# Peptides against a protein of PDB entry 2FGR: the designs that were tried, part 2

Target 1, 331 residues: chain A of PDB entry 2FGR
Amino acid sequence: SSVTLFGIVDTNVAYVNKDAAGDSRYGLGTSGASTSRLGLRGTEDLGGGLKAGFWLEGEIFGDDGNASGFNFKRRSTVSLSGNFGEVRLGRDLVPTSQKLTSYDLFSATGIGPFMGFRNWAAGQGADDNGIRANNLISYYTPNFGGFNAGFGYAFDEKQTIGTADSVGRYIGGYVAYDNGPLSASLGLAQQKTAVGGLATDRDEITLGASYNFGVAKLSGLLQQTKFKRDIGGDIKTNSYMLGASAPVGGVGEVKLQYALYDQKAIDSKAHQITLGYVHNLSKRTALYGNLAFLKNKDASTLGLQAKGVYAGGVQAGESQTGVQVGIRHAF

## One batch from the design tools (peptide; made by RFdiffusion4, then SolubleMPNN)

Design b1_p8_1_s3 (from b1_p8_1, 5 letters changed)
Fold by OpenDDE base, seed 3:
Structure b1_p8_1_s3 (fold): chain B 331 residues (1-331), chain A 8 residues (1-8)
Amino acid sequence: as target 1 above (331 residues)
Amino acid sequence: PTITYPPP
C-alpha cells in the first residue's frame, strides 16, 4: 500500500471593523484562501479494478499551533472503489455539501464564501451547518456522459438532546451534470437535530450551476434551509449567490461574489459582497487578499468568518467590513 | 507501506 502525507498552511493578517460590541478586531488569522490542514491518505490495488482507500485529515491552526489539539474531524474514511464508483465509511463532507460547495468561488473558506451552509436556528447538533456528519456511509457514482450522483446516510446511534431523539441522523444526496464547461447540480438533505431541547428537522434544498467561458467563470447557488421545529414554527432562510472569476496575467485569479441571505423567521436580509485576489508564486505557494462587505438589515446579525480573529455576529442591522491578506503554502 | 512527501 502507499501512504501520502499532505497539507496546507494558510495564515493571514485579518481585520473586521465591528464585533458584537461594535468594536474593531484585528490580528493573525487562519484559513483565508484554503483551510489549513494535515492529512494522510493512501490506496491499495486489490485487483480486478477494485481498490481500497483511506483518508485521515484534520484542521491546522497556524496562529496558535493547535492549542486545542489535533483531530481528524475534516475526514476519517475508509473506502472501496471500482467501476461501480466509490463507497466511503466514516466522518466526511456529506454528499450535498461536497458537491454544492464546489460552486462557491471562495471554496467555503475565509471571509468571502457562501454562508448558506449554516446553523440558522441555534441547532444543538454538532454539524447543524449541513457540511459534515459522523457515522456516515456515502456512495458516489462514476460519471456517465456527464451525469453523476452522490448519496449519504449518517446513523444517529440513538443520540438525544433534551426531548429530541435521532440527533445527528442525516439522509441526503445530489444529482449532477458535469460536462466540459458546464456543471449543474441539485442537492436534497434532511438532518435531525434539536433546538431548545426540542426535536427539529433541518431540511435543505440547493441548486448550483457554473459555466467556464475560458476567459471567465460564472457560478451560482440557490438554497433553502428550513429548521422545522415540533413547537414554535419553522426557521427558514433563502440564500442566493452569484459569482465570477477570471485568470489575471497567467499567475493570478480575481474573484467577485455576491450573496443574499433572506432570513424569513426574523423578516431580515443580509447582503454580502466579496472581492478576492490570489497570486501564485508557485504551484504550491500563493499570496492572497480578500475584501468583504456584509450589510445586515433589520434584525440580521450575521458576521464574516475571519477565523482566528473574529467569527461572531454583529449588532442587529449593523454592517461589517472585513479584510484578509495572507500566505497559502501546500505540501 | 511507501510514504510519499510531498504528493506528486
Scores: peptide ipSAE 0.020, ipTM 0.611, DockQ to the pose 0.153
Fold by OpenDDE base, seed 1:
Structure b1_p8_1_s3 (fold): chain B 331 residues (1-331), chain A 8 residues (1-8)
Amino acid sequence: as target 1 above (331 residues)
Amino acid sequence: PTITYPPP
């Protein structure tokens, strides 16, 4: 049997011009181009086309050396795979996020990513961003002439918050078409949570598509999240993303991505635009730079996610500019 | 178990 040790150390110098007080923040940040991680994975051939697998992955914080500890919260799965596809048991990306974040040109990290996969409603569940779940069973189909799907269910295990039961229960999945330059997907999910100690359903619908023209790639996302509270109005956000990337000189990649977050419960929009560049020094090592601008309107308080420096909100209606310059090293 | 360093 083989065990693969793998990881990424991604550390940057980051700056944001505004925090919640209107002050600048700067320092060493993490995960600007890819999430820093340490993992173990392996497979065992069981014969007859059946394979066992495991995957253990945790986040690395290079700025503080994981001062808050290390865990396998990124992924902790055991799997069976074969001609039927793959079944996974354990904490992972939920199928909807696993597929639909693939259209994010900023790899769901740093100051440039699509931020639609978010806790929009002060949900009290640990995974109310719709990205991962505990107690997850997932199934992924093979690819059938481009068509593929993934499904997941997470057990709540009778978790309660206030009067809310079934907290942490997830059900969701996607259907997709992946063939050559084209990718398109539709994802649906529901997660049970609590807001203010009251039962709340987090409903999510996401459409994604991308096309690779060789000289450039276009990518887009359309998402609606809806926190349906047992008491009180729904908290709905419509999120939109359009991005382009292009190779530069055989060693670089330039990325431009725009996102709009229409926060219906506060009748407020936020606009995000990010320019990114990655320079490959090797297959494993890259330099990168990101420049992001976030414009909040009205009551919107969104902040850029400069992990390790500042990931909080700003004052209502304020704009934030962020910069990251860093090194990504894969092993 | 052999620790393999896979290329990324």
Scores: peptide ipSAE 0.021, ipTM 0.604, DockQ to the pose 0.126
Fold by OpenDDE base, seed 5:
Structure b1_p8_1_s3 (fold): chain B 331 residues (1-331), chain A 8 residues (1-8)
Amino acid sequence: as target 1 above (331 residues)
Amino acid sequence: PTITYPPP
């Protein structure tokens, strides 16, 4: 049996020009290019093509030294794998987010990521962003000529919030085609939650695709999220993303990504555009910079996610500019 | 078959 210790420490100086009061925020932030993490993983060959595995991973906050503690909330799985694929037991990325966030050129972190995987409705469940689940069983197929799939079910364990008694139940999956320069995926999920103490279904559909032209990569996402409430009607968001990345001088990567969030319940749109650059000092160490602009329209109050500095909203219809400059180190 | 683990 082998055990591997691994991690990333990513820390930045960040600035946003507006908070909820209209004031600027700046300081030391975390996870601008990749989420900072510490993990343990290992595998055991059981013979006959069967393997056991474990994975324990938690977030690191380099700005405060994990002042709120450390946990394995990123992933805490035991697995069996073989020619049949992989079965996982434990908290993890849900299959839909694991696959569909891979099309985000900003690695689902910092001020530039696609923000569609969000709690759009003040859902009271712990994971109402559709990213992870507790009590999860997942299955991932092998790749068959490019075709692959993943499925998951999370138990609610009779978690009650108000009158909702199935909070945290997840069912979902994706189908994908991954072959050479092409990746394409369709994901469907439903999660049970509560809004205002009432049972609510979080329905999600996501289409993603990317193509690597060698000189550049294009990537796109189309998503619909609906919080189906018993009272007050659906809270629906349509999210769109288009991004491009290109290698620069063999040591760098430039990224440009646009996203649109059409928030139907408030008839309001937000536009996000981000320019990023990564400079590889080595295979393990990089410098990076991100410049993001978020334009809220009408009643939209979205904010850029400058983790460790400011990740809150802004005033309705206000625009926010954000900058991050940091170091990423992998071990 | 390389199960594409998300990059660490």
Scores: peptide ipSAE 0.015, ipTM 0.504, DockQ to the pose 0.047
Fold by OpenDDE base, seed 4:
Structure b1_p8_1_s3 (fold): chain B 331 residues (1-331), chain A 8 residues (1-8)
Amino acid sequence: as target 1 above (331 residues)
Amino acid sequence: PTITYPPP
């Protein structure tokens, strides 16, 4: 049996030129290149190709020293694994987000990531972004000649919000092909939530693909989220992403990613473009910089996620520029 | 495959 302590401390100086009042925000932020985390994990060989595992992981906020406390909300799983794959019990990434966020060249964090995994409808559930779930059972297949899949179910445990009685129920999964330079996946999920105290289904479909040409990597996402409300009509968002990354001088990586968020319920689009650079000082330590532009049209109020500085919206139709410069250290 | 861990 082994126990591994691991983590990432990622802290940056961040700036955004507009908040909800139209004012600039700047300061020390976190998780600009990778989500800062502290974790414990381990495995036990049970013989016969069966292993037990545990994984406990929480977010680190290096700007305030975790002033709001520490928890294992990132992952808190026990697992069995073997030739059949892996079964996990506990809070984790839902299978759809675990797989489909892997196509985000900005690692689903900072000011540059794909923001499609979002609560688009003011859903009242704790995980209405479709990223994680409480009370989750997950199963991941082995890789069979490139083909793999993951499935999950989360219990609602009779959580109620208003008249909604199944809040937090998740069902979803993905199918994928991962072989050499190619990755491609399809994910489907439904989550039960509430909007305005009324039962709402958050349906999600996501397609992802990437190809590593050696000299560069291309990655793409196509997503539809639909909050199906019994009253007031559906809140649908179509999200698109295309990104490229390339190694630079053997010690660096440049990233460029574009995303479009077509918010159908408000007939409004947002355009995000991000340039990122990572400079590896070592295998474990990097400097990074991100420059992001978010253009809201019409009624769109999206904001860049400068965690620890400003992650709120902007005024309708306003554009936001963000910068992050930071240090990432892994241990 | 690299597992990504988005923030909650």
Scores: peptide ipSAE 0.016, ipTM 0.537, DockQ to the pose 0.033

Design b1_p8_1_s4 (from b1_p8_1, 4 letters changed)
Fold by OpenDDE base, seed 5:
Structure b1_p8_1_s4 (fold): chain B 331 residues (1-331), chain A 8 residues (1-8)
Amino acid sequence: as target 1 above (331 residues)
Amino acid sequence: TTVTYPPP
């Protein structure tokens, strides 16, 4: 059998002009262009077109040396694959997140990403952002003339919070068309959680599309997240994203992305715009810079995710500017 | 077991 060791170390200097007190924050942050990670993976050919696989991946925090420890919470799967596709057992990205985050030009990392995959309702479940699940079984189809799909189910294992007794149950999937320059997908998911100790369903619908024109790529997302509460009504957010990227001089990439978060439960919008640049020093090493502006309206308190420096909210109706400049190294 | 680093 073979085992591949792989990883990314991404560390930056980050600044945000405003925290929850209205003060600036700055320092050394992590994961500004890609999530820093350490992983092991391998495959075994079992013959007859059947393969076994494993994948173990954890997050690296270069700013503190993993002071809180190391785990495989990014992915910890065993799989079988073949002409039928792939079945995975273990913690992973849920199928909806795995597919629909691929349209985010900022790779769901740093101060520029689409923030729609979020816990909008103070959900008490560990994965109420809809990104990953424990106890997950996933199935991914092959690509058939562009058409592909993924499905997942996560067991709650009778996890209780307050009166909620099915916390962490996930069911979801996507259908997609991936052919040449075009990608388009529809994702649907439901996750059981708790809010205020009461059973709550987190429903998610996401549409994504991208087209690569060669000289530039366009990408878009439309998402609705709804926390259905028994008491106090639904917490609904409609999120929209449009982004463009283009190669620069054969060694760089420029990215521009806009997102709108329409937070219905508080009748408040937030606008995010991010300019990013990646400069490739090699295939494995890059310098990068991100400049993000987040404008909250009314009761909105969203903050930019300057991980390792400041990822909290701001005062209601306040705007935040963030900068990251860093090094990404892949191995 | 063969260890490959970096990934192929």
Scores: peptide ipSAE 0.020, ipTM 0.634, DockQ to the pose 0.138
Fold by OpenDDE base, seed 3:
Structure b1_p8_1_s4 (fold): chain B 331 residues (1-331), chain A 8 residues (1-8)
Amino acid sequence: as target 1 above (331 residues)
Amino acid sequence: TTVTYPPP
């Protein structure tokens, strides 16, 4: 058996020009280019092409030294893998987020990422952003001539919030084609939650695609989320993303990404544009900078996720500018 | 237990 210790420490100086009061925030933030983490993983060959695996991973907060403690909420899985693919038991990325966030050029991290995987409805469930689940069983196929798929189910374990009796149940999956420069995927998921103590279904459909031209990569996402409440109208958001990345001088990468969030329940749009640069000092260490602009219209109150500095909303119709400059180190 | 640093 093998055990690998691994991690990332990513810490930045961050600024946003608007908080919920209209004031600026600045300070030392975390996870601007990659989520800071500490993990343990390993495998055991069982013979006949069968392998056992484990993975334990938690988030690191370099700005405060994990003042609120450490846990394995990023991933805590045991697995079997072989010619049939991989079965995982335990908390992880749900199959839909694991696949469809791969088209985000900012890797769902910092002030630049696609923010479609969100709790759009003040859902009371712990994972109402559609990213991870507790009590998860997942299956991932091998790649068959480009075609691959993943499926997941999370048990609710009779968890209740208010009158909702199935909170935390997840069912979802994706189909994909990954061949050479092309990747394309369709994901579908439903998660049961509560809003205002009432049963609510979080339905999600996501289409992603990317193409690597060698000199540049293009990537796109189309998503619809619906929080279907037993009482009241649906809270629907249509999210769109288009991004490009290119290598610079053999040691750098530039990224430009645009996203639109059409929030139907409040008839309000938000526009996000982000410019990012990563400079590799080595295989393990990079400098980075992100510049993001978020324009809210009408009743929209979205904020950039400057983790460790300010990740809240802004006043309705306000625009927010964010900057992150930091160091990422992997071990 | 061999601590191998993961490849980047």
Scores: peptide ipSAE 0.022, ipTM 0.627, DockQ to the pose 0.123
Fold by OpenDDE base, seed 2:
Structure b1_p8_1_s4 (fold): chain B 331 residues (1-331), chain A 8 residues (1-8)
Amino acid sequence: as target 1 above (331 residues)
Amino acid sequence: TTVTYPPP
């Protein structure tokens, strides 16, 4: 059998001009271009086109040396794969997030990413952002002439919070078309959670598409997240993203991405615009810079995710500017 | 980096 050790160390200097008090924050941050990680993976050929696999992956925090500890919360799966596709058992990205975050030109990390995959409602479940699940079974089809799909179910294991008795149950999936320069996907998910100790359904629908023109790539997302509560009405957010990327001089990439978060429960919008640049020093090492602007309107309090420096909110209606400059190394 | 183990 083969075992592969792999990882990314991504560390940056980050600045945001406002925190929740209106003060600036700056320091050494993590995961500005890619999430820092350490992983182990391997496969065994069982014959007849059948393979066994494992994948163990945890986040690395290079600024503090993992002072909060290390775990495999990014992925901890065993799998079987073959002509039928792949079945995975264990904690992973849920199928919907695994596919639909692929349209984010900022790789779902740093100050520039699409922030739609979020806990919009103060949900009390561990994964109410819709990104990962515990106790997950996933299935991924092969690609058939561009068409592919993924499905997942996570067991709640009778987890209770307040009066909610099925917290952590997930059901979801996507259908996609991936052929040449075109990618398009539809994802649907429901997760059971609690808000204020009451049973709540987190419903999510996401559309994504991208087209690679060779000289540039366009990418877009449309998402609705709805926390359906028995008391207090639904908490609905409509999130939109449009981005472009282009190669620069054969060794660089420039990225521009806009997102809108229409937070219906507070009748408030937030606008995010991010400019990013990556400079490849090698196949494994890059320098990068991100410049992000987040404009909150009305009661919106969203903050840029400068992980390791400041990832909290701002005062209602305030704008935040963020900068990250860093090194990404893959091994 | 890949490490290959012989079958046990």
Scores: peptide ipSAE 0.017, ipTM 0.641, DockQ to the pose 0.548
Fold by OpenDDE base, seed 1:
Structure b1_p8_1_s4 (fold): chain B 331 residues (1-331), chain A 8 residues (1-8)
Amino acid sequence: as target 1 above (331 residues)
Amino acid sequence: TTVTYPPP
């Protein structure tokens, strides 16, 4: 059999001008252009159009050498695929995040990504950001003339937090149209969690679209997340993103992305704008730079995600500037 | 088992 060893080591020098105390943070950060990872994957042809697959992937932290350990929490799946599509068993991206994060021009990492896939409510579940799930079964259709879909269910396994039962149960999916320059998708998900030890449903709806004009790509997201608490009312966030990217000189890519996070429970908005540049030294190695501005209004405390340096919040109503300059190497 | 390095 064949096994593919693959990975990305992405390490940067990062700076943010404010932390929660109002102080600057700087140092060596990780995953500024792509999430650093190590993985193993393979497929076996079983004949008759059936294939088995496996995928094991963990995050790499190049700044500390994985001092907190290594795991396969990014993906740990076994699959069957064929003309019917693909069934996956194991921890993975939930179908909604897998599809709808594809419209993020910053690859769901660093200081520039769309941050809508978030735990907005101090949810006590491990995956209350709506990105991944344990105990997940997923199904992905083939592409039928552009139309495709994905569905997932994660078992709660009777996990409890406080009085909340069914914690970690996920149900969700997307429908999409992917044809030539056009991509459009609608995703719906519900995840059971707890907030303050009380049962809470994390409901999510996301619309994404992109169009590649050849000379530039436009991409957009519209998302609503609601943490529906049994007591205390809903915590609702409406998130919006618009981005553009363009190739530069055959070896570079420039990216500009804006996001708005309308945090209804605190009647507060945050604005994020990020300029990114990637310079390809080869097919596998790139230099990159990101410049991000995050403007919090009113009670908003959002921070840029400078992983390995500072990923916390800021003081209410404060603005944060972040910079990352790094190397991405794929193998 | 053959180890292969994928294209990025």
Scores: peptide ipSAE 0.023, ipTM 0.639, DockQ to the pose 0.138

